Peptides against a protein of PDB entry 4X86. Designs and how they scored, part 63

Target 1, 56 residues: chain A of PDB entry 4X86
Amino acid sequence: EGPQLLLSEAVSRAAKAAGARPLTSPESLSRDLEAPEVQESYRQQLRSDIQKRLQE

## One batch from the design tools (peptide; made by RFdiffusion4, then SolubleMPNN)

Design b2_p25_3_s3 (from b2_p25_3, 16 letters changed)
Fold by OpenDDE base, seed 5:
Structure b2_p25_3_s3 (fold): chain B 56 residues (1-56), chain A 25 residues (1-25)
Amino acid sequence: as target 1 above (56 residues)
Amino acid sequence: SERERLERELAKVAERERAAAAARA
């Protein structure tokens, strides 16, 4: 399905796959991860990663 | 192809960026 476009979803899926249970509630964590500046940083990293792969 | 898939994902990222910019404006 490709990379998650939302950091909160990416983290949730990663945590589930790892069997990890964050100390912070999922709701609170998602709220923090949905902050505009955090999501922007994630998008920048995601864009960079995709572009780098396209250049390989 | 993988390249086409990656290009589609890049376009999705760009769309989200536009949406975020619009939301802030």
Scores: peptide ipSAE 0.514, ipTM 0.876, DockQ to the pose 0.033
Fold by OpenDDE base, seed 2:
Structure b2_p25_3_s3 (fold): chain B 56 residues (1-56), chain A 25 residues (1-25)
Amino acid sequence: as target 1 above (56 residues)
Amino acid sequence: SERERLERELAKVAERERAAAAARA
């Protein structure tokens, strides 16, 4: 329910919903997406998206 | 309402930000 707060979880669920199997293993992919700088960028984008919606 | 839901999600994002900052301190 609602947007995923973790990029790794968001990507994992998106891939599953699409029936997609990435070349990178799920564990390795999650590890890469859990890097602090990557998660920070995702959080900033998520905040921006929510704020834009609130301003509509 | 949708607006209230979005505000709750924004608060969750803010909480994660504070947690991340604390973890790096």
Scores: peptide ipSAE 0.510, ipTM 0.875, DockQ to the pose 0.032
Fold by OpenDDE base, seed 4:
Structure b2_p25_3_s3 (fold): chain B 56 residues (1-56), chain A 25 residues (1-25)
Amino acid sequence: as target 1 above (56 residues)
Amino acid sequence: SERERLERELAKVAERERAAAAARA
């Protein structure tokens, strides 16, 4: 399907894949991960990762 | 191709960026 565009979804799916259960409630974690500044940083990293892959 | 798929994903990221910027304007 490709990379997740939302950090909250990326983290949730990664946690499920790893069988990990965070101490923080899913609602609180999602609230933190969906903050505009956090999502912006994630988009920048995602863009960088895709660009690096394209240059391989 | 893989390259074309990656380029589509990059475009999606750019779209989300533009949408976020517009929401803050």
Scores: peptide ipSAE 0.512, ipTM 0.875, DockQ to the pose 0.033
Fold by OpenDDE base, seed 1:
Structure b2_p25_3_s3 (fold): chain B 56 residues (1-56), chain A 25 residues (1-25)
Amino acid sequence: as target 1 above (56 residues)
Amino acid sequence: SERERLERELAKVAERERAAAAARA
């Protein structure tokens, strides 16, 4: 399936895998993680990571 | 191949970037 393109989805899946239950409601947490500036930073990092692998 | 897979993922990231830019235009 590859890397999660959305930070909110990446965090949700990580939490599920760890059996973690956030103290903050999923709705509120997703709202923060889906903020444009946060998602942009995540996308930049994801792009950088992929590009580095392609250069190996 | 792994390289082709990574290139596909990079293209997906680029598409999301374009979509985000268009949404804010």
Scores: peptide ipSAE 0.511, ipTM 0.876, DockQ to the pose 0.033

Design b2_p25_3_s4 (from b2_p25_3, 18 letters changed)
Fold by OpenDDE base, seed 1:
Structure b2_p25_3_s4 (fold): chain B 56 residues (1-56), chain A 25 residues (1-25)
Amino acid sequence: as target 1 above (56 residues)
Amino acid sequence: SERARLEEKLAEVVARLRAEAAARA
């Protein structure tokens, strides 16, 4: 239940669109972004944002 | 620079998400 977009995928797309690079290595960033607790926080934030937009 | 701002924003987002995860633990 809820959105299934990976944080790592979202960041990858955003970085490509903006031409941005991580402050650290891509590998270090991937390790952080793929951590389950970080992904869960992103999922909750995404769900909340979607709900707010639908209520506008 | 704009690039530096975007990189910093990414770091801030990750830090926030970690903090939220810690709050749930």
Scores: peptide ipSAE 0.093, ipTM 0.616, DockQ to the pose 0.059
Fold by OpenDDE base, seed 4:
Structure b2_p25_3_s4 (fold): chain B 56 residues (1-56), chain A 25 residues (1-25)
Amino acid sequence: as target 1 above (56 residues)
Amino acid sequence: SERARLEEKLAEVVARLRAEAAARA
């Protein structure tokens, strides 16, 4: 139940599309983004963003 | 540059998500 997007996957896709790269190594960024607590924060933000869009 | 701006913003997003996680702990 609720949105299920992996933050690491979303960031990688967005970075590639924008031609941007992390200030740190890609491996370090991936490790940080795959942390459960960080993923949970992203899930909550994503849900909030979707709700805002639906209310527009 | 636009690229540099996006790279910096990515770092800020990561920092924000970490801060939110820490606040819940």
Scores: peptide ipSAE 0.095, ipTM 0.618, DockQ to the pose 0.061
Fold by OpenDDE base, seed 5:
Structure b2_p25_3_s4 (fold): chain B 56 residues (1-56), chain A 25 residues (1-25)
Amino acid sequence: as target 1 above (56 residues)
Amino acid sequence: SERARLEEKLAEVVARLRAEAAARA
């Protein structure tokens, strides 16, 4: 359960919108962002952020 | 610059998420 958003997609969209680029190579960053454990950390953070905002 | 600040913040977010993942392992 919970939000099913991809970290890699979210980061790519945010970076593009801000005109920012990775300090490392795009390929290395993508590899890190696509790791399942990193994606899970993002999911937990996103869920927490949503819950906090709903409680405001 | 604003761009440099955003790039740094992005790197910090990624580092934090990786650290949290490592802590769960």
Scores: peptide ipSAE 0.096, ipTM 0.615, DockQ to the pose 0.062
Fold by OpenDDE base, seed 2:
Structure b2_p25_3_s4 (fold): chain B 56 residues (1-56), chain A 25 residues (1-25)
Amino acid sequence: as target 1 above (56 residues)
Amino acid sequence: SERARLEEKLAEVVARLRAEAAARA
């Protein structure tokens, strides 16, 4: 139920597509992105964004 | 450069998500 995309996967794909690199080391970024509380924030944001777009 | 701007924006997004997580704690 609801969006279940992993933040780490979303960011890695987006970064690769854009040719962008993290300002910190890839390992540090991965550690931050894999934190469960950060993942939950992303899930909530993603859900909210989708709902807003559907209402337009 | 455009690449540098994208890298900065990524850092800002991560910081925002972390701040939101902290607010829920």
Scores: peptide ipSAE 0.096, ipTM 0.615, DockQ to the pose 0.060

Design b2_p25_4_s1 (from b2_p25_4, 16 letters changed)
Fold by OpenDDE base, seed 4:
Structure b2_p25_4_s1 (fold): chain B 56 residues (1-56), chain A 25 residues (1-25)
Amino acid sequence: as target 1 above (56 residues)
Amino acid sequence: LEELSARVAEEVLREYERRGLLERE
């Protein structure tokens, strides 16, 4: 339910907007953030946050 | 959803920054 966004994509956008870059590489950072357990935690957090907003 | 995603992303970036893993222009 709802669009599925990748944390790696969100972080890449945020980093660009802030003028920040990882010391290693964008690819290395993306690899770390694309781990299945990280993505699952991200999905759950987004769902929780959406529910909180709907209850306000 | 985009806004919420951005907020989480900023938290991640702050952690990397605290660990000295980011360079900023």
Scores: peptide ipSAE 0.598, ipTM 0.895, DockQ to the pose 0.638
Fold by OpenDDE base, seed 3:
Structure b2_p25_4_s1 (fold): chain B 56 residues (1-56), chain A 25 residues (1-25)
Amino acid sequence: as target 1 above (56 residues)
Amino acid sequence: LEELSARVAEEVLREYERRGLLERE
């Protein structure tokens, strides 16, 4: 139900575009951002943002 | 959708930067 984009993937893209990298490792960062609770929060935020756009 | 995801991603990156957890290439 709803968007199924990964926060880890979005952050990876943004970091690459900005020329930034975590002090640890990209893999470590991805692991943190792929935690189920983090992904769920991300999904909820995206869903909320989409709903806001639809109401504008 | 990609734009929205990018905005959230940038917010995350700014937080990491604020905490000194990022390095710039």
Scores: peptide ipSAE 0.599, ipTM 0.896, DockQ to the pose 0.610
Fold by OpenDDE base, seed 5:
Structure b2_p25_4_s1 (fold): chain B 56 residues (1-56), chain A 25 residues (1-25)
Amino acid sequence: as target 1 above (56 residues)
Amino acid sequence: LEELSARVAEEVLREYERRGLLERE
């Protein structure tokens, strides 16, 4: 439940904010982070973090 | 949710940095 966020988008934002760039390319990095298994792990982490926040 | 996503993103970036896959401006 909730809006779908892409890890690739989050990382792109964070990289820009930090003044960091991948040695390959932003597009290559995004492609890696858009892999289904990576996105699933990301979703699970967010869910876990939300649950932990609710318990605080 | 954006804040949580940002924290995960920072973790990813730290890992890339540790592996020498990032450059900073």
Scores: peptide ipSAE 0.599, ipTM 0.896, DockQ to the pose 0.645
Fold by OpenDDE base, seed 2:
Structure b2_p25_4_s1 (fold): chain B 56 residues (1-56), chain A 25 residues (1-25)
Amino acid sequence: as target 1 above (56 residues)
Amino acid sequence: LEELSARVAEEVLREYERRGLLERE
């Protein structure tokens, strides 16, 4: 439930903002971060972080 | 939510930097 955010998208935005680029390529980095298991871990991390905020 | 996603993204970038996998302009 909620908006669907991609880790690859978040990292791409953060890298651009920081003026940083992977030594390989943006496409290679995105491919690594778009793996289903990585996306699931990312979703779980966000959910956990939200829950922590609610408990404060 | 975007703030939280940005924090996770920064953590990923720091890990890549630590491993010497990033270049910065």
Scores: peptide ipSAE 0.600, ipTM 0.896, DockQ to the pose 0.637; fails the geometry check

Design b2_p25_4_s2 (from b2_p25_4, 14 letters changed)
Fold by OpenDDE base, seed 5:
Structure b2_p25_4_s2 (fold): chain B 56 residues (1-56), chain A 25 residues (1-25)
Amino acid sequence: as target 1 above (56 residues)
Amino acid sequence: LMELSSRYAEEVLKAYEEAGLLERE
């Protein structure tokens, strides 16, 4: 229903738009970015940024 | 949300590029 807030997905879209590819593989890059600690950091940063905007 | 995520994604890509881990089409 709503957009997926995955770093791996966002990077995949951005890479496509820029015509860029990882030297390893898209799967390898996704694996790195889908690590739980990476995803959690991403989620926290997004939340923080949103909160900051709401306070401006 | 998509704007913020896209901006963050670009930062990630930039880091990979600077590390020499990306190739351009």
Scores: peptide ipSAE 0.547, ipTM 0.884, DockQ to the pose 0.699
Fold by OpenDDE base, seed 1:
Structure b2_p25_4_s2 (fold): chain B 56 residues (1-56), chain A 25 residues (1-25)
Amino acid sequence: as target 1 above (56 residues)
Amino acid sequence: LMELSSRYAEEVLKAYEEAGLLERE
């Protein structure tokens, strides 16, 4: 188990907190952010940043 | 992790906002 590391989930949470909505729909936005290439880039960025912090 | 994810999420939202793709409630 572990935290849910989805960009779509993070953005949805942030949008809700900010009182913001996409002009299209939350579902459409999530679909865009859940694209394999987008999620992979996000995962790699998180991993890279974590590794950098561990090496400091 | 939550801190990093939140930062990335805010960057994405900012990009959408600047593109005129977001609206405020």
Scores: peptide ipSAE 0.544, ipTM 0.883, DockQ to the pose 0.687
Fold by OpenDDE base, seed 2:
Structure b2_p25_4_s2 (fold): chain B 56 residues (1-56), chain A 25 residues (1-25)
Amino acid sequence: as target 1 above (56 residues)
Amino acid sequence: LMELSSRYAEEVLKAYEEAGLLERE
């Protein structure tokens, strides 16, 4: 329950909504986006943007 | 949060598209 802040999950949803798919496979794309360094960067970006919104 | 995550997701997809790594139905 509750939203999961995973880049791979967000990209999967966006791809489906756009009718797009990677040339490799959805699973391969998700694996790349689930790399710890990628997920951490994503988390930091979200945190930064939230902070900006609160400070406006 | 959903809006922000969606924007980042779109940026990722755009990068893949520009690299020729996406196909569209």
Scores: peptide ipSAE 0.546, ipTM 0.883, DockQ to the pose 0.677
Fold by OpenDDE base, seed 3:
Structure b2_p25_4_s2 (fold): chain B 56 residues (1-56), chain A 25 residues (1-25)
Amino acid sequence: as target 1 above (56 residues)
Amino acid sequence: LMELSSRYAEEVLKAYEEAGLLERE
């Protein structure tokens, strides 16, 4: 359903912009954020927020 | 869309920072 928007990608961009990095590794952080339950929660939140705006 | 994703990303980073799991340059 449309382009895949990864939370891990968003966090990576935000971290870079803030000059921050995980103590573990970028790869480890990405792996955690790419877990299916995390990604699904993220997708639902985005969808919900978009729908709210469309109804305004 | 990018704005919303960015906001959520910042919340995640904040949580990691508060947990002491981030380092800054």
Scores: peptide ipSAE 0.545, ipTM 0.883, DockQ to the pose 0.623

Design b2_p25_4_s3 (from b2_p25_4, 14 letters changed)
Fold by OpenDDE base, seed 1:
Structure b2_p25_4_s3 (fold): chain B 56 residues (1-56), chain A 25 residues (1-25)
Amino acid sequence: as target 1 above (56 residues)
Amino acid sequence: LQELSDRRAQAILQQYLEQGLLEVE
């Protein structure tokens, strides 16, 4: 159902663009961003954003 | 869709910066 968008990948790109780095380790950050509940929240928010755009 | 993904990711990035999980050089 549409292209698969991963939060970990999206945040990685955003961090790179902003010059941001993990305060702990990239592994710890990845573990957090790849957590099922965190990824699901991202998916839900993204879906909401898409719906808002369609309503405009 | 990619644009919206990037926008959402930026918002989350800001949250992590505020929480002290990320830092900007």
Scores: peptide ipSAE 0.547, ipTM 0.892, DockQ to the pose 0.603
Fold by OpenDDE base, seed 2:
Structure b2_p25_4_s3 (fold): chain B 56 residues (1-56), chain A 25 residues (1-25)
Amino acid sequence: as target 1 above (56 residues)
Amino acid sequence: LQELSDRRAQAILQQYLEQGLLEVE
């Protein structure tokens, strides 16, 4: 439910916009960014950001 | 929401750049 925000996708967009590329490989980078614990941390941080915005 | 997502992504991107996991062309 709701918009799906994937860390891997978000970083991919940011990297593309900045002209950044992995020093290892796209596959290795994706593997790291798609790790469940990493994705969860991203989700929690994003949730915190939303809460801060709502409290302003 | 997309804006916040982009902000977090940018921060993470910077971390990877600092760690030498990514490079800017």
Scores: peptide ipSAE 0.545, ipTM 0.891, DockQ to the pose 0.630
Fold by OpenDDE base, seed 3:
Structure b2_p25_4_s3 (fold): chain B 56 residues (1-56), chain A 25 residues (1-25)
Amino acid sequence: as target 1 above (56 residues)
Amino acid sequence: LQELSDRRAQAILQQYLEQGLLEVE
């Protein structure tokens, strides 16, 4: 299963690094990023990236 | 692993910036 990698947390870190902020509210952004279908897409893409690294 | 996560997050961040959901100050 491995460590839990949340899209919302990852984007939060990236946003802080870039000095980016939501135009609406932090809560609205979190709600969007925490949507199950959005999180699942992120997980699948990340898993694919990991598999690519393992096969190199 | 964290590096890959950050890479994906950065790409998504850029997408949100382009869509006007986020802004850089």
Scores: peptide ipSAE 0.548, ipTM 0.892, DockQ to the pose 0.629
Fold by OpenDDE base, seed 5:
Structure b2_p25_4_s3 (fold): chain B 56 residues (1-56), chain A 25 residues (1-25)
Amino acid sequence: as target 1 above (56 residues)
Amino acid sequence: LQELSDRRAQAILQQYLEQGLLEVE
């Protein structure tokens, strides 16, 4: 329904902007960034950021 | 919303750079 904010996608954009590349492989990096626990941590932090913004 | 996402992503990117998982080309 709403916009999907994936850590893997966000980091990919950031990496591209910075000219950064994985030292292992894109696939390995994606696997790490797409890990459920890692994505969940990102989601929680992002949710917190949004809530803070709404409280300003 | 994407702005906040990008901000978090940038911080995580820096972590990966420091950990040697990513390198600035």
Scores: peptide ipSAE 0.548, ipTM 0.893, DockQ to the pose 0.653

Design b2_p25_4_s4 (from b2_p25_4, 13 letters changed)
Fold by OpenDDE base, seed 3:
Structure b2_p25_4_s4 (fold): chain B 56 residues (1-56), chain A 25 residues (1-25)
Amino acid sequence: as target 1 above (56 residues)
Amino acid sequence: LEELSSSYAQQVLDELLAQGLLEVE
């Protein structure tokens, strides 16, 4: 449910804002951050944070 | 939601910087 949020995209935006760049390549970093287990952890973290806010 | 996403992304970014996988220009 909800909009699709990618950790790779979020990190890319954060890195750009901070003036940071990968020492290897953007593609390599994106590949690692788009791994299914990484994306699932990201989704769960966001879901948990939302639930915490709702319970407060 | 975007704020939560950005907050988590910043944590990951900080880790990547600390690990030397990213550099600041």
Scores: peptide ipSAE 0.502, ipTM 0.878, DockQ to the pose 0.638
Fold by OpenDDE base, seed 5:
Formats: structure tokens, sequence, C-alpha cells
Structure b2_p25_4_s4 (fold): chain B 56 residues (1-56), chain A 25 residues (1-25)
């Protein structure tokens, strides 16, 4: 439960801010970053980071 | 939460750059 955060969207914002561009295509990159297993890993990492902050 | 999201995204971005999947203009 909670807001839905997409790694693909976050990386796109970060890349734009850094002036970075994909060597293939933005669509291909987004497709890879939106894979279920990648999104799950991202969710777990964020959850872990939040828990660490709560313990500090 | 958005700050944590951005931090993780930056880590992924750095890895993508290192792997040669992205380049900086």
Amino acid sequence: as target 1 above (56 residues)
Amino acid sequence: LEELSSSYAQQVLDELLAQGLLEVE
C-alpha cells in the first residue's frame, strides 16, 4: 500500500537533469526498467531504505 | 519517499552510464 513509484520514471528524470541520453532508445530503456522483477527490487530497496532511516 | 526514489534512481543512472547504456551530452 502507498503511492506507486516507477523506477523508469525516476531514472528518466535523473537522466534528463544530468543531460544523459540512452544509446539505444528511451522506449527500450523504459521497457527494461519497467520489468516486474526490476520494479519489485526497486520497491524492496526503497522499503529497506525507509526502515533504515526509521532506525537512525 | 520521493527523495529516496531519486537517490536510488541516481545510483541506477550511474550504473547505466558505467555499462555504456547511457551517455552524457
Scores: peptide ipSAE 0.503, ipTM 0.878, DockQ to the pose 0.620
Fold by OpenDDE base, seed 4:
Structure b2_p25_4_s4 (fold): chain B 56 residues (1-56), chain A 25 residues (1-25)
Amino acid sequence: as target 1 above (56 residues)
Amino acid sequence: LEELSSSYAQQVLDELLAQGLLEVE
């Protein structure tokens, strides 16, 4: 439930805002950040953070 | 939710910068 958020997309936006660029390529970085295990960790982290905020 | 997403993304960004995978122009 809730909107689906991708770490790759979030990092891309953050990088652009900071003026940061990949030393290799955007595609290589995206591939690494879109790995299933990375996305799962991201999902778990967000869920945990949301629960923490609700418990404040 | 977007705020939390952005916050975590910033942490990842900082790690990538520290690892030398990204550079700031």
Scores: peptide ipSAE 0.499, ipTM 0.877, DockQ to the pose 0.635
Fold by OpenDDE base, seed 1:
Structure b2_p25_4_s4 (fold): chain B 56 residues (1-56), chain A 25 residues (1-25)
Amino acid sequence: as target 1 above (56 residues)
Amino acid sequence: LEELSSSYAQQVLDELLAQGLLEVE
């Protein structure tokens, strides 16, 4: 459904921009952020936000 | 869409920082 956006990728970019690094490991963080339920929540949030913008 | 993606990513980033999972260099 639309362009495939990964939360892990988005967070990685945001973290780099802020100079933030994981205290555990990049791999562990990515594993958590790439979990199906997390990705689904991200997708739903984006869809919801788009709808909100359209209503404004 | 990229803007919204980045916005949400920032929210998640803030949460991770608050939880002590990330640290600013």
Scores: peptide ipSAE 0.494, ipTM 0.875, DockQ to the pose 0.631

Design b2_p25_5_s1 (from b2_p25_5, 16 letters changed)
Fold by OpenDDE base, seed 3:
Parts: sequence; structure tokens; C-alpha cells
Structure b2_p25_5_s1 (fold): chain B 56 residues (1-56), chain A 25 residues (1-25)
Amino acid sequence: as target 1 above (56 residues)
Amino acid sequence: SAAARAAEEARRAAVEALRRELEAQ
């Protein structure tokens, strides 16, 4: 099964890697980032970015 | 070259597989 990449998970990983603390709770941030419209935009971007990398 | 064509076919197949996987989410 392919990369189940949620935007919430990607942001959480990026925040940890940067040592950044969100201003809101991680749970509230995750909920907002899991919104269908936001997740769909991220999925489209992710697909585009993967396709670009496969062309390089 | 035959090798370049095979590499392009493999790339297309990989892109299509990734599309299907992302569409199935």
C-alpha cells in the first residue's frame, strides 16, 4: 500500500526536525491539517513533487 | 538505445503506480 502521507504527519516530522514548537497543541494542529480540502491540496502537491523527482 | 527506452518505460510505470496509490487514499 502506497505512501499514506498526511500533511499533519509531514508537518509534525518537519517541526521535530527543526526543533520548532507549535503555538497550538499538536492535536489541534493535526486536526486542522487533516481537513479534507487541505489534505487534498497536499496530496496533489506530493504527487507532482514525486513525478518531478522521477523525471530528474 | 534499448536501455534508455526500458528506463523510460520503468519510469512511466512507477509514476502511474504512485498515481493509483494516491488516488486510492
Scores: peptide ipSAE 0.026, ipTM 0.485, DockQ to the pose 0.017
Fold by OpenDDE base, seed 4:
Structure b2_p25_5_s1 (fold): chain B 56 residues (1-56), chain A 25 residues (1-25)
Amino acid sequence: as target 1 above (56 residues)
Amino acid sequence: SAAARAAEEARRAAVEALRRELEAQ
């Protein structure tokens, strides 16, 4: 499971929890999440979050 | 291109906004 799948799942769960429906289709959202810059940013944050949790 | 850089910056900002929303839950 790559960072993309994890991010898409996280966004979908957040949207459901907030009762928010995306204004864009799931396909459009997936395409936006597939962008290399988005994936890299998520990977960097995920790494940072894991490092923080290991230090706590 | 300048347009490609602006699009990348906008996407980064949108992802950061989504992360903040996730952290607020």
Scores: peptide ipSAE 0.035, ipTM 0.447, DockQ to the pose 0.101
Fold by OpenDDE base, seed 2:
Structure b2_p25_5_s1 (fold): chain B 56 residues (1-56), chain A 25 residues (1-25)
Amino acid sequence: as target 1 above (56 residues)
Amino acid sequence: SAAARAAEEARRAAVEALRRELEAQ
């Protein structure tokens, strides 16, 4: 439930905004970033960041 | 104060709600 917060999407958006080209193909990067363990770590980071903001 | 306790409870509830939302993704 809710918007899927994919790390691959976040990185792609950030790279585009910065005018950066990935060193690897976008598809390979997406595959790596969509791996369950990587996505879970990103979700945990987002949760931590939200919690920190609510403590400000 | 009672107001400070209510604010802290609301903050805890919001943190837990956001945690549940992220876990449900």
Scores: peptide ipSAE 0.027, ipTM 0.484, DockQ to the pose 0.016
Fold by OpenDDE base, seed 1:
Structure b2_p25_5_s1 (fold): chain B 56 residues (1-56), chain A 25 residues (1-25)
Amino acid sequence: as target 1 above (56 residues)
Amino acid sequence: SAAARAAEEARRAAVEALRRELEAQ
């Protein structure tokens, strides 16, 4: 439930906004960014950042 | 104050609700 928070999507949006192209194929980059351990690390960081902002 | 304690409890509840939402994804 809630908005899907994929690191691969966040990185793709940031790269497009910056006009940056990855050195690897988009498919290979997406595979690496969608790996469960990488996605979990991003989710934990995002949760931490939200909690910090609620404390400010 | 009682009002400051109530505000802190509401903030903690909001943080926990967001945590549960992120854990359910």
Scores: peptide ipSAE 0.025, ipTM 0.474, DockQ to the pose 0.016

Design b2_p25_5_s2 (from b2_p25_5, 17 letters changed)
Fold by OpenDDE base, seed 2:
Formats: C-alpha cells, structure tokens, sequence
Structure b2_p25_5_s2 (fold): chain B 56 residues (1-56), chain A 25 residues (1-25)
C-alpha cells in the first residue's frame, strides 16, 4: 500500500502552488485538517472524483 | 464476500493512485 496523502499535505501543496499564504497558522490548520472526520470526508471526495473520471 | 473484498481493494488502489498523482503535481 502506498502512503496516503493527508488532506493537510494536499492543502499545503495547493497553497504553495497558488502562492497563497494562509491567514491561519500552518500548525492550527494542519491540526484541523488532520482530524479523522475531515480526512474521511477527503477520502470520500477522492472516491467520488475517481468515479466521475471513470465515467468520462 | 470475495467479490466485495476485491471491489474494496480495487477502490483502495485507485484512491492511492490518485493521491500519488496529486503528489506528483
């Protein structure tokens, strides 16, 4: 099994790519994004995105 | 049960592949 991309890491990468600086401290944001319910929601979104792509 | 397990394994592999693709961006 490959390493699961955490939502916190995904947001960090997106922010860097956009040149955006979050107003919230990175530590506080990471803490919120690493919550298991948030990560589960992200996993479900990824599943949905895969399903959509397979139907295209 | 075996078919469901295989489907779940395939879904997991797809999620992993997508996350790795996102890492490559």
Amino acid sequence: as target 1 above (56 residues)
Amino acid sequence: AAARAAALAAERAAVEALTEALKAQ
Scores: peptide ipSAE 0.082, ipTM 0.581, DockQ to the pose 0.022
Fold by OpenDDE base, seed 1:
Structure b2_p25_5_s2 (fold): chain B 56 residues (1-56), chain A 25 residues (1-25)
Amino acid sequence: as target 1 above (56 residues)
Amino acid sequence: AAARAAALAAERAAVEALTEALKAQ
């Protein structure tokens, strides 16, 4: 899966876990998740989380 | 170049594995 697919799945699962229903259309949400700055921020967060877990 | 490519591939695999682990929780 590419970064956008990983991010899309993460957001979908987070929304479900929180019982939140998106007020934004699926198309608009997908567009926002495809933004390169958002994808890079997500990648950096996961990298940081991996590093933290390796130090635990 | 080969070492850099291998490092990036390993990072991607780790990110994917972490994402799947979080999905399984």
Scores: peptide ipSAE 0.080, ipTM 0.571, DockQ to the pose 0.024
Fold by OpenDDE base, seed 4:
Structure b2_p25_5_s2 (fold): chain B 56 residues (1-56), chain A 25 residues (1-25)
Amino acid sequence: as target 1 above (56 residues)
Amino acid sequence: AAARAAALAAERAAVEALTEALKAQ
């Protein structure tokens, strides 16, 4: 199976690509985004969004 | 059931594609 998309990793890479600097430390932001409940909510949202797109 | 299975397959493919796209940035 391919590597799982972590929300924290996605945000970090997007910030780097955009040249954006978070006002909070990267470590603090990563800690918040790596919380299991946050990652699960992101997975559910992604699933829901894909289902909607397939039904359009 | 078939629609759900298709959505799950699409989710997996999307996560894999997004992961690779983010690595390329």
Scores: peptide ipSAE 0.093, ipTM 0.605, DockQ to the pose 0.022
Fold by OpenDDE base, seed 3:
Structure b2_p25_5_s2 (fold): chain B 56 residues (1-56), chain A 25 residues (1-25)
Amino acid sequence: as target 1 above (56 residues)
Amino acid sequence: AAARAAALAAERAAVEALTEALKAQ
């Protein structure tokens, strides 16, 4: 499972929890979230967030 | 290299934990 798959799952679950319906199909949304630039941006943010939490 | 691998594993675990937390809502 790559980070993009975990991200797509997280987004899907978040949308369900919020009662939100994506305007695009789940497959199209997953494809968008699998884009390398999106994956890298998310990885950087997550790494930064974890680093901050570990320093608290 | 080992530190990077550990960081990536931690990142994955964090996403999984967040996903489970969202599922539990």
Scores: peptide ipSAE 0.087, ipTM 0.560, DockQ to the pose 0.026

